# Peptides against a protein of PDB entry 6J54: the designs that were tried, part 10

Target 1, 223 residues: chain A of PDB entry 6J54
Amino acid sequence: NENLFASFIAPTMMGLPIVTLIIMFPSLLFPTPKRLINNRTISIQQWLIQLTSKQMMAIHNQKGQTWSLMLMSLIMFIGSTNILGLLPHSFTPTTQLSMNLGMAIPLWSATVFTGFRYKTKTSLAHFLPQGTPALLIPMLVIIETISLFIQPVALAVRLTANITAGHLLIHLIGGATLALLNINTMTAFITFTILILLTILEFAVALIQAYVFTLLVSLYLHD
Target 2, 42 residues: chain B of PDB entry 6J54
Amino acid sequence: QFQFTGIKKYFNSYTLTGRMNCVLATYGGIALLVLYFKLRSK

## One batch from the design tools (peptide; aimed at target 1 F30 M72)

Design b1_p17_1_s3 (made by RFdiffusion4, then SolubleMPNN; from b1_p17_1, 12 letters changed)
Fold by OpenDDE base, seed 2:
Structure b1_p17_1_s3 (fold): chain B 223 residues (1-223), chain C 42 residues (1-42), chain A 17 residues (1-17)
Amino acid sequence: as target 1 above (223 residues)
Amino acid sequence: as target 2 above (42 residues)
Amino acid sequence: LFSEISEIYRALVLLLS
């Protein structure tokens, strides 16, 4: 049982936390452009960032678009870490609930407070959906308040659970494949095929979760 | 277009101001209830 | 509020780490 979660232990080297370096490593994959016409790789990256930026900020006003840099950096960070986490024997920081809570709670609180500061009336009105019967107002307001507080937790747990579950499945099926190689080669081939399909799926999940996380933060900002 | 008169003008679930007032009233009521139970415990 | 939230955040991160 402990072997299943061994890959999720924060790595250390000589007692020093190398997890910090792992967290900072994705930044090296996105170099800053220096030329008017950059390399093809950098150009593609910038193009993707611009596309995602346009899609993410399309729902926001001019004031909300000030968060574009932070949201884009967030999606790039989560996406890159999730993708890198699928490499063999790699540690994914986003599998740690503490990491995701560390991102979710401040961003959520920032969006909520920003909403209250600049759109006080609208933000307060969001606790009561329009058209609510008068008798249901108190209960619904309470429920909506609770829902608000669940948002950061759900945001963090969603990302953590999806990435962690994917990693666990990859390890389990991978281990099963290796174990079945000497037992039944045909079954091992089937499990290996499933593993390949799962890894492809996890690549998609990694990007989707990054997008969803950022999107939800953006939506909370729009509130 | 909604036309509200009386107390419905200030407390309604259709207008933005009305919804805000309802929310504030709900929180105020809860706060008063909590305060009541706190004072009752003494 | 931000100071308090920051403290709670730090405590939570330390607890969950």
Scores: peptide ipSAE 0.185, ipTM 0.766, DockQ to the pose 0.042
OpenDDE base, seeds 1, 3, 4, 5: peptide ipSAE 0.182, 0.015, 0.028, 0.184; ipTM 0.758, 0.663, 0.667, 0.740

Design b1_p17_1_s4 (made by RFdiffusion4, then SolubleMPNN; from b1_p17_1, 11 letters changed)
Fold by OpenDDE base, seed 1:
Structure b1_p17_1_s4 (fold): chain B 223 residues (1-223), chain C 42 residues (1-42), chain A 17 residues (1-17)
Amino acid sequence: as target 1 above (223 residues)
Amino acid sequence: as target 2 above (42 residues)
Amino acid sequence: LFEEISQIFRYLVSLLS
């Protein structure tokens, strides 16, 4: 089954990891504007960033808007890497759970610590939902504590699983289509149609997962 | 605002302060239990 | 089938490192 997961192995050149270059590559796709009226491509990118920023930061107050730069950079990074990963024979760094955990854990910890530092009473109160019967309070507090610690893991696993599963399905159906070309052209056409539909779906999933990841980090900051 | 009297004023699941106190009391109880078992095992 | 499932699990575990 090495053929199934060969595309998910970190590439190296002469024993040197080129993964660092792949991770840094998306930053080149978003240049900084220098003019009042920039190129059409840059203008569209800035417009999209402004729209997403307005939507995501609408739930935050003035203090929460300090995180706007971090959250926007996060969604742009994850989104760009996920889209670039859909290129043929490309490597997607976000398929690595270690990378996603490396992003999720620090961001989650920062949001939790920020909440405890500036909103201590509210943060502590979130361990107990409002209106809980008195007899269920100890059990529910324990459950909410466990739920808090599961948040970074769930965040990383969700992103990794969605992107990895999509890539795996595209690879499998693509391989099946190529194999069926020499057996039955009609069946191959059907599988190819499914591949196209799945590819379109994965483009949407790539953007949605980036948005969900950033949105949940933002939501944890709000709560 | 909720009108609570007595112990319910400080330990309730409706007010923010009450919820916080309940959480702290729960953690304190767990810590005491852990301490008890640690001393008992000695 | 069990071997394939085990390989998937091993791969998932390897993604953590």
Scores: peptide ipSAE 0.150, ipTM 0.771, DockQ to the pose 0.018
OpenDDE base, seeds 2, 3, 4, 5: peptide ipSAE 0.147, 0.132, 0.147, 0.119; ipTM 0.773, 0.768, 0.774, 0.757

Design b1_p17_2 (made by RFdiffusion4)
Pose (drawn by RFdiffusion4):
Structure b1_p17_2 (pose): chain A 223 residues (1-223), chain B 41 residues (1-41), chain P 17 residues (1-17)
Amino acid sequence: as target 1 above (223 residues)
Amino acid sequence: FQFTGIKKYFNSYTLTGRMNCVLATYGGIALLVLYFKLRSK
Amino acid sequence: MYSEIMDLFNFFVFYLA
């Protein structure tokens, strides 16, 4: 009975303040120069795009490359608006489940209508995988179509659920430090757990590769 | 001038990318179940 | 290329706002 942890009961609030200012703000963090040689703080932003524009370009290699100049703008927005909210009292718009259901459905249904306006037969004849055996036609086309309509829900719910799961362990491991007016040796170990956990919460950039890339596989497979 | 800089881009991919009506239908129906539960309290 | 991506980025942010 040496080290007794404590806890504080308090409501964890994902309130909704004025949002149309908070959305526009990580656009003015990135400037654009009208010059040849640039000023060494855009120049490491301009180099960071020329890397990951050479990885969402290499797989497709079609006339579906026109689409890929918009998929690098989708990686900078939720690459920034997941990284801004690690600050002390900031608010992330990709916490709320509302705009992610508007990020998945206007993009996911922009992919099944891409081959339906050009191919019209073999886009969802991709439901036919192989040289057809006879005992499993109806066990297949009720499976591969129930794992198609999962995809918009499987794209948006995987983003909102773990971003806000990173914010609660920031508060609850952090709020147990403030309520630790018991023995002071264990206060530093909870603090040291925090400053490790904030390094793991820079996997908020690593969860934007898993949004743009399963949008490319959900685009490269249809088209 | 927030248009003609990206007007060549729009009619290229908004043929399939501007289908927010399915989002508007799935959003407008999602407005209907929450005003109904508060009506029945 | 950077100026074309940033024009699309500004419009996408305005569309979301």
Fold by OpenDDE base, seed 4:
Structure b1_p17_2 (fold): chain B 223 residues (1-223), chain C 42 residues (1-42), chain A 17 residues (1-17)
Amino acid sequence: as target 1 above (223 residues)
Amino acid sequence: as target 2 above (42 residues)
Amino acid sequence: MYSEIMDLFNFFVFYLA
């Protein structure tokens, strides 16, 4: 119904779209460190960035490590937007497929072109899995080519679907809890408990999806 | 390690070069087919 | 304690949902 999807409509203020402001808002939460010993918040942020950077860039060579800034900014952006999206009456830009496609397509294309530029032989060979029977080579090459072009779409849809589904589920269970408050308090308590657990899960999903999105981009770069 | 002789040396699914050549051959074949049908339609 | 629980309840039921 209209009420179910109302939270996914791009918000406007006085007739002006404020989506741009919402997208830029997470950047305000990550100020650049200026001191040797920063406050606790910045220290934790830098620590997390260092950990994730170390983990994700460990599989890349020197050329691949040049993407560290891009990938770290990406995971921080998606992660922060997803977490902020769980706030009450908030709008999550990552629930918009257009937003995620806007990130996935350029990043995917960049990784693919980088691969063809610096690792031409390996990139071309990637279209044929090792050990393929000779009779299946032409068909499999075509399939792998199609699969390559599906990657950016799959990347965007995965993020969109997971975040959107989570928000919808929270909304539905929350609505059910409200309805049950006037019908059966005991049942309402059960649904409320489920809602709490689901919310905790969605916090994890929010971070996981950010990680998966960034990781897959990183893996495409590595290949 | 695989030892290939003849045409299998250049077209195989085990070596990097062989796989690359197979991919290029496939694309080339498709391109030729498309070209054939394009010229045939005229 | 009751106030905190009610605040949590309001958050999940009335604001988050």
Scores: peptide ipSAE 0.021, ipTM 0.715, DockQ to the pose 0.015
OpenDDE base, seeds 1, 2, 3, 5: peptide ipSAE 0.016, 0.016, 0.017, 0.017; ipTM 0.704, 0.702, 0.707, 0.695

Design b1_p17_2_s1 (made by RFdiffusion4, then SolubleMPNN; from b1_p17_2, 9 letters changed)
Fold by OpenDDE base, seed 4:
Structure b1_p17_2_s1 (fold): chain B 223 residues (1-223), chain C 42 residues (1-42), chain A 17 residues (1-17)
Amino acid sequence: as target 1 above (223 residues)
Amino acid sequence: as target 2 above (42 residues)
Amino acid sequence: MFEEIMKIFEFLVKLLS
């Protein structure tokens, strides 16, 4: 069992935690453009940023679009960390619930406070869906209030669970494949094929979870 | 689209203002209940 | 040749796991 979770232990170098360096590493992959026509790598990165920015900011008004930089940086950070986490023997910071809570809670709080500050009436009305029967109003308001406070937790847990589960599954199937190599080579080949397919899937999941996390934050801001 | 009269004008689940008032009324009621039990416990 | 393929296979599995 210890072998299964070894990849999720915060790494240390000479007794010093290097998690901070790992978290900062993705920022090195996105240099600032300095030329009118950049190299292929930077051009692709900017193209992706523009596409995602266009899609996410389409639902926001002018004031909401001020969050574009924050949301784009968030998706780039989570996406890059998730992809880097799929490298062999790498540590994924987003598998740590504390990390994701550290991102979710402040962002959620900022969106909620922004909503109450600029759209007080709409924000208060959000606690009661339209068309609610009169008898269910008090109960539903309470439920919606509780739901609001669960949002940051759900956001963090969703990201953590999806990334962690994927990594665990890769390790489990990989371990099974290694064990089967000594028993039956044919079955080991089948499990290895599954491992490859799963790895490809996890690359997609890594990007999707980054997008979903950022999208939900954006959605909370819009409401 | 909706025309409400009386108390329903201010407390309804269809209009924005009505929904807001319902929420405020609910929170106010809960606050009063909590206050009541707190004072009763003394 | 078969042994070499198996070594590569084992290496790939270890790399992904």
Scores: peptide ipSAE 0.236, ipTM 0.753, DockQ to the pose 0.012
OpenDDE base, seeds 1, 2, 3, 5: peptide ipSAE 0.198, 0.191, 0.176, 0.119; ipTM 0.727, 0.735, 0.732, 0.686

Design b1_p17_2_s2 (made by RFdiffusion4, then SolubleMPNN; from b1_p17_2, 13 letters changed)
Fold by OpenDDE base, seed 1:
Order: sequence, then C-alpha cells, then structure tokens
Structure b1_p17_2_s2 (fold): chain B 223 residues (1-223), chain C 42 residues (1-42), chain A 17 residues (1-17)
Amino acid sequence: as target 1 above (223 residues)
Amino acid sequence: as target 2 above (42 residues)
Amino acid sequence: LFEEISQIYRYLVLLLS
C-alpha cells in the first residue's frame, strides 16, 4: 500500500523540503533569448509560446491581454512539471492537491474580482442565463452562485485527478509487467505494450491538462 | 430591442439590466429571509 | 476492501495537505 503511493510523497533531504527546488527547476528550462537569431531549441520554444499565446488570447480584448504573461507562465509551468513528472522515479508537484489549489484559488479569485471591477453589470448578469422563465429565476441564480464557488475546486481536482490517475496506472501496469515476466512472457508482452501506449497517452494528457487549466482560467476572466 | 413594459422593464431575463436586477433582487430576498430568521430567534 | 478504501481516503487527505 505504501509502495503504491510512495512516489507521491513529498521528497525531503535532511529534514529540509526539496520540493521548492523541484518547483523552481522548470524555470531553468526556459531561458530568455539573447540574440536576434537564437539556436534551434530556443527558437522552437519561443515559436510554440507565441502560437499558444495567440490562440489563447484571441478571445480577450486589450484589457484582457494584460493577463497574457500570467496565463502563458502558468501553462508553461504546469506543462513542464507534468512532463518532467513522467520521468522514472520523479516527483510531480502537480499531483499534490494543495499545489493545484494554491494556484487555482488565487487565479480564480483574481479573475472574478477583475470581472466585477471592470464588467460589473455583465458579471452580475452572468448568474442568470438569458431567456430563463420568471418562475425559475431564484432557483437558477442560486445554482449559478454555487457553480461559481465550485469552479476553483473543480479546476484543482481535475488537474490533480488526471495527473495522479495517470501516474498510478503507469506504476500499476509497470509493476504487473515485471511480475508477469517470469510467469507468462506473452501476457507480459501485451501488458508492456499497453504500458507504452499509456505512457504516450500520459504525455498528451500532461499537455492537455496544462492547456485546459490555463484555458479555463482565461475563460473565467472573459466572463 | 425587446419591448417590455411595467415590472418586466426592470426585471426580465433577456436584457442585461433586467438580469442584473433579478440577481440583485434574489440576493436581497435571501438576505431579508436570513435577517428575518435571525431576528425571530431573539 | 474496506481497508483499501480507508487507505485511499488517508492518502487523499495526505495529498490535500
């Protein structure tokens, strides 16, 4: 049982938490360009950032584009941490619900506050969908209010659950493959094939969850 | 472009102002109910 | 089964902390 969740325990060294260093490590993978024409790696990286920035900020006006730096840094951070977490014996900080809540709640509150500050009428009207029958207005307003407060929790849990479940499946199937090597080699080969396919899927999930997390924050800002 | 008269002019689910007023009225009603039950306890 | 469920809940609480 402890072996199942051992990879999700926050690592420490000599009683000092090294989680801070792990969180800060992805920042080293994204250096700032110094030349007009950089090397191939940095050029591709900057190109991808530019494409994702244009795609994500297309729904925002000039005021909303001020959040571009925050949203792009968020997607790069979550994406890089999720991909690095797929390395053998690595620790993924985004598997911790506290980490994801620590990101989701402030960003959600900031988007809601920004909406009420600059778009007060639209934000208040968002609690009632257009065309609602008069008799259902009070109940629907309450439901929309509850839905609003569930948003940060759902945002954090979605990211945590998807990344954690993926890691668990990789460990379980990997362990099963090793156990079946000396029992049935044919079954072990099938299980290993599934493991490879699952690993490829988790790479995609790692990027998708980072994008979805950032996109939803951006969408809440638009509302 | 919707033509509303009477109370529907201020409380409707189609216009932005109408929706806002409905939301505020709902919250106001809930606040009054909470206040009523709080005062009733004394 | 109950012990496994209990352990899952404990680990979820630990992940929350």
Scores: peptide ipSAE 0.143, ipTM 0.764, DockQ to the pose 0.018
OpenDDE base, seeds 2, 3, 4, 5: peptide ipSAE 0.133, 0.105, 0.124, 0.119; ipTM 0.766, 0.759, 0.762, 0.747; seeds 2, 3, 4 fail the geometry check

Design b1_p17_2_s3 (made by RFdiffusion4, then SolubleMPNN; from b1_p17_2, 11 letters changed)
Fold by OpenDDE base, seed 1:
Structure b1_p17_2_s3 (fold): chain B 223 residues (1-223), chain C 42 residues (1-42), chain A 17 residues (1-17)
Amino acid sequence: as target 1 above (223 residues)
Amino acid sequence: as target 2 above (42 residues)
Amino acid sequence: LFEEISQLFKALVSLLS
């Protein structure tokens, strides 16, 4: 079992944690342009950032546009770390629940507090859906309050579970493929095909989870 | 559109103000219950 | 393989809980 979880162990060098360097590494992949016409790679990156920014901020008004930089940096960070984690024998920091909680809790609390500060009436009204029967109001308010506090946990668990499950499946199917090479080549080929399809799926999941995480944070800010 | 009279004007599930008042009333009721049990246990 | 998957699932549930 330890061999199965070996890819999820935090790496160290001479007793010093190198996880900090791994977390900071994706920042080097997104340099700031200085020229009017930049390189093709930088231009594509900026184009993608603009597209995602327009899509994410379409829900918010001018006040919500202030969070655009934070939300875009978040999606770029989570997306880049998830994609880099799909490299063979790589460590993905987002597989750690502590990492995701460290991102989810502050962002969630910031969105909730911002909502209560600037939109107090609307924020308080969200604890009670419209058209609720009078007798169910107290119970429903309690349920909505509990639901609010479950949101940061759901954000962290969703991201962690999806990325971790993907890595585990790739590892297990990859190990099964290697084991079947000497047993049945035909079955090994089928398993290898599944591994390739799963890897492609995990690339999509990596981007989707980053988008969903950022979108939900943005949605909590709006609502 | 929503013209309520009486207590429904202040406590309703359709208007923004009414929903807010219902939430505050619920929290206030829970706080009073907690306070009651705390004072009763002494 | 099935035993390993089941153990992994139990471990994941324990880590998430």
Scores: peptide ipSAE 0.101, ipTM 0.733, DockQ to the pose 0.017
OpenDDE base, seeds 2, 3, 4, 5: peptide ipSAE 0.041, 0.090, 0.044, 0.050; ipTM 0.746, 0.730, 0.745, 0.719

Design b1_p17_2_s4 (made by RFdiffusion4, then SolubleMPNN; from b1_p17_2, 12 letters changed)
Fold by OpenDDE base, seed 5:
Structure b1_p17_2_s4 (fold): chain B 223 residues (1-223), chain C 42 residues (1-42), chain A 17 residues (1-17)
Amino acid sequence: as target 1 above (223 residues)
Amino acid sequence: as target 2 above (42 residues)
Amino acid sequence: MFEEISKIYEALVLLLS
């Protein structure tokens, strides 16, 4: 039982936490291009960045596009960390709620405060949906206010829960596969197949969660 | 564009200004209620 | 703004870690 959660414990080397190194490692995978025509790897990376950038910034005006650098860095960071976290015996920082809250709260607050600063009227009006009956106005304003404050929590918990659950499932199915090898090879093969499919799914989830996290932050900025 | 008269001109759920005023009125009302109960408890 | 966000981020990470 304790072994199942061992992968979520902050790793230490010689009594010193190495979480900082793990967090910084993905940055090494994305070198800055220096040439007009780069190598294949960098070209693919730049193409992906441009593609995602165009998609995410399409909903923003010129002022909102100033956040492009931050949003692109965020999606690359979360995506890379999530994928690397799927490696055997690896630690995924995004499984830590503290990490995700640390990202969600500042970004959320920045978007909200930016909205209130530059679009005060629109931001205040956002607490009341259009076409609301007069009798429901007070209640909906309260609900929307609460909803606003839940956004950063939901953003962090969503990422944490999805990644954590995926890791747990992989470990559980993997353990079951090993246990079944001694009992029935056929059943073990079935569970192994499920494990492979699950792993593929988790890769997709890792990328999707990174995209969703960044997209929601971007959406909050747009609102 | 909707044309409103009277109180609906300032407080409506369709116009941007109207929505804003409704929100402010709601917060103001809640604040006044809280203040009232705090003063009453003394 | 980015500098302020970064400061808040660092502070929160330190507090929550």
Scores: peptide ipSAE 0.084, ipTM 0.730, DockQ to the pose 0.080
OpenDDE base, seeds 1, 2, 3, 4: peptide ipSAE 0.012, 0.018, 0.019, 0.010; ipTM 0.645, 0.737, 0.741, 0.651

## One batch from the design tools (peptide; aimed at target 2 L35)

Design b1_p18_1 (made by RFdiffusion4)
Pose (drawn by RFdiffusion4):
Structure b1_p18_1 (pose): chain A 223 residues (1-223), chain B 41 residues (1-41), chain P 18 residues (1-18)
Amino acid sequence: as target 1 above (223 residues)
Amino acid sequence: FQFTGIKKYFNSYTLTGRMNCVLATYGGIALLVLYFKLRSK
Amino acid sequence: MVFFIFQAVFLFVFAVAL
């Protein structure tokens, strides 16, 4: 009975303040120069695009490359609006489940209607995988179509659920430091757990690769 | 001029990308169950 | 309940504002 942890009961509040200012703000962190040689703080933003525009370009290699100049704008918005919210009292718009159901459905249904306006037959004849055996036709086409309509829900709910799960362990491991007016040796170990956990919460950039890239496999497989 | 800089882009991919009506239908029906539960309290 | 109504209204207004 040496080190007794404590806890504080308080409501964790994902309130909703004025949002249309908070959305427009990580657009003016990135400027655009009308010059040849640039000023060494855009120049490491302009080099960070020319890397990851050479990885969502190399798989497709079609006339579906026209679509890929928009998919690098989708990686900078939720690559910034997940990184800004690590600050002390900031508010992330990708916490709320509302706009992620508007980011998955206008993009996911922009992919099944891409081959339906050009191929019209073999886009969802991709439901036919192989040289058809006889005992498992109805066990297949009720499976591979229930794992198609999962995909818009499987794209948006995987982003909201773990972004806001990073903010609660920031508060609850951080709020147990403030309520630790008991023995002071264990206060530094909870603090040291925080400053490791904030390094893991820069996997908020690593969860945008897993949004743009399973949108490219959900685009390269249909088209 | 927030148009003609990206007007060539729009009619290229908004043929399939501007289908927010399914988002508007799935959003408008999602309005209807929440006003109904508060009506029945 | 009211907070989810605001999220559903924001989603509808965002879908017609495109």
Fold by OpenDDE base, seed 5:
Structure b1_p18_1 (fold): chain B 223 residues (1-223), chain C 42 residues (1-42), chain A 18 residues (1-18)
Amino acid sequence: as target 1 above (223 residues)
Amino acid sequence: as target 2 above (42 residues)
Amino acid sequence: MVFFIFQAVFLFVFAVAL
């Protein structure tokens, strides 16, 4: 049982945490372009970044577009770390709730503070949905206040839970497949097929969660 | 456009300013309640 | 550069949180 969660423990080599190298490794995959005409791989990366940037920034005013660079770096960071984490026996930093909270809380606080600073009236009014009956106003303001504080937690937990659950399932089904190979090859083949499908799903989830995380931060900034 | 008169002009759920005032009034009410209980406990 | 800064900051937060 201890072996199931070994992938979620910070890896150490010779007593030194390798987490630093793991977190820095994705940066090597995204070199800065130096030429007008780049290599095919860099061109595809730039195209993807431009597409995502265009989609996320479409809802933002010019002032909100100043956050584009940060949001793009965030999605690339989370996405790349999640994808690399799906490699066998790889450590995914985003499975650590502490890391995700460490991202979510500052970004959430920054968006909330910027909202209150530049759009105080709108930000305060956001705690009360439009058209609310007078009797429900106090209760709804309280609920919306609590909701605001839950946002960073929900953001972090969503990312952590989805990635962690996926990794656990892959590990469990993978282990079961190996065990079944010695018992019944046909059943092992079925479980292996499920494992492949699940792995494909986890790749999609890894990208979607990076996008959703960034999008939600973006939406909180827009409000 | 809803033309609100009187207190509804300042406290309504339809206008931005009205919503803001309702929120502030709610927080003010909670603060007063907390203050009341704190003073009563002494 | 911003990407690297994010990595460094989050690495630091992660290191402190572990």
Scores: peptide ipSAE 0.016, ipTM 0.694, DockQ to the pose 0.048
OpenDDE base, seeds 1, 2, 3, 4: peptide ipSAE 0.016, 0.016, 0.015, 0.015; ipTM 0.701, 0.709, 0.715, 0.718

Design b1_p18_1_s1 (made by RFdiffusion4, then SolubleMPNN; from b1_p18_1, 13 letters changed)
Fold by OpenDDE base, seed 1:
Structure b1_p18_1_s1 (fold): chain B 223 residues (1-223), chain C 42 residues (1-42), chain A 18 residues (1-18)
Amino acid sequence: as target 1 above (223 residues)
Amino acid sequence: as target 2 above (42 residues)
Amino acid sequence: LEKLLLEAQFLLELALSL
């Protein structure tokens, strides 16, 4: 329905895609440091990046830490876009499945190919779990192969579905609240309270989904 | 460590090499089946 | 409204299940 998904339509100005500017906007929120002791805001941002980096790279060895910059940039991009998307009447690019697939497929392919290139023996062995009965080996290998190809799709759909569902609920409950203001003030207040709780939840979901997306990419790299 | 002898040394689900060989054997078997059906359809 | 709620519920369940 057009009324429901109107907020998810890509905005344009005179036919020109403004989505490109929206995607590039989060990069302005993270300026490059130029001093040893930066401003409080920049220091807090760097501190958060360092904490998340240490947590994410704890699974990997030094060779796996080569992906640290990519993974941290990914989590910062997805997280910032998701948080900015929770602004009233804003457009979130991460609600577009095409964009998420555009991110997930190359990253997944890179992780799989790097695994096969540098850890060929281990990567091939992951198609068969340890301790599998001999009679189930062919079937399980096929299932694991299918599972591998489902990974990029599941990764993209998970992010898209979680963010889109959250935005949809916020819009629906927000619309219901406005409609109930003219009918029953008490019920409208309850609905508004639910809306506030939902918005707080979506802030958390936005960060969690960014983390999960990056974590899964990291786990696929580690195999 | 696992002590396997004979065919189980190369095709087992416990060792890393054995698992790899099982995967390769499975893919090879599937490829042979596809080839068989392709030649049979001719 | 009921249709919208059902769609939202379905999407929410799908999102939570993924």
Scores: peptide ipSAE 0.205, ipTM 0.754, DockQ to the pose 0.027
OpenDDE base, seeds 2, 3, 4, 5: peptide ipSAE 0.168, 0.154, 0.187, 0.195; ipTM 0.773, 0.766, 0.774, 0.744

Design b1_p18_1_s2 (made by RFdiffusion4, then SolubleMPNN; from b1_p18_1, 12 letters changed)
Fold by OpenDDE base, seed 1:
Structure b1_p18_1_s2 (fold): chain B 223 residues (1-223), chain C 42 residues (1-42), chain A 18 residues (1-18)
Amino acid sequence: as target 1 above (223 residues)
Amino acid sequence: as target 2 above (42 residues)
Amino acid sequence: LELLLAQAQFLLQLAESL
């Protein structure tokens, strides 16, 4: 049991948490541009950020665009950490539910609070869908309130479960390939091919989950 | 678009104000029920 | 309701694509 989940244990050096350094490491991969025409890598990176920002904030009005910086930083952070986590024998902080809850709960609460502060009528109206029969109103309002409180949990669990399941599957199939190398080379090759396909899929999943996380936060803000 | 009269004007599921009032009424009803049971038990 | 339906449809499409 410990062997299967050993990669998910937080690394420490002499009792000092290296997790903090791992979390801060992705910030070094995104340097601030100083020149009008930067290097090719920086230019491409900035171009990608601009494209993603335009796509994400297309749903929002100008008032909602105030959150664009935070949402872009969030997607870059989650995306970079997820991609770095796919490196061999690496630790992904986003596999920790505590970290994802630590991100989801404040962002969700901020979106809900800002919604109630600036758009009180619309926010309160979202507890009752339009066109609901009069007899079902109280029950539906209760269900909608429960649904609202489930949102941060679902947001955190979705991200954690998808990334963790992907990592676990990669480790299991990777271990199986190594074990089958000495038994049957043909089956080991097939398993290795599956591993490659799975790793490519997990790269896509890592980016998609980061996008979905930020998108849902933005949608909750829009209400 | 919607022509409501009487109670339906203030409590409806189609207008924004009506939906808000319905939500507030439901929360108020739940709060009153909780208060009733609290006072009953004591 | 439209937002919820849009979210549900998006999640379903995402689940099908994965």
Scores: peptide ipSAE 0.165, ipTM 0.763, DockQ to the pose 0.022
OpenDDE base, seeds 2, 3, 4, 5: peptide ipSAE 0.141, 0.105, 0.137, 0.162; ipTM 0.762, 0.743, 0.758, 0.753

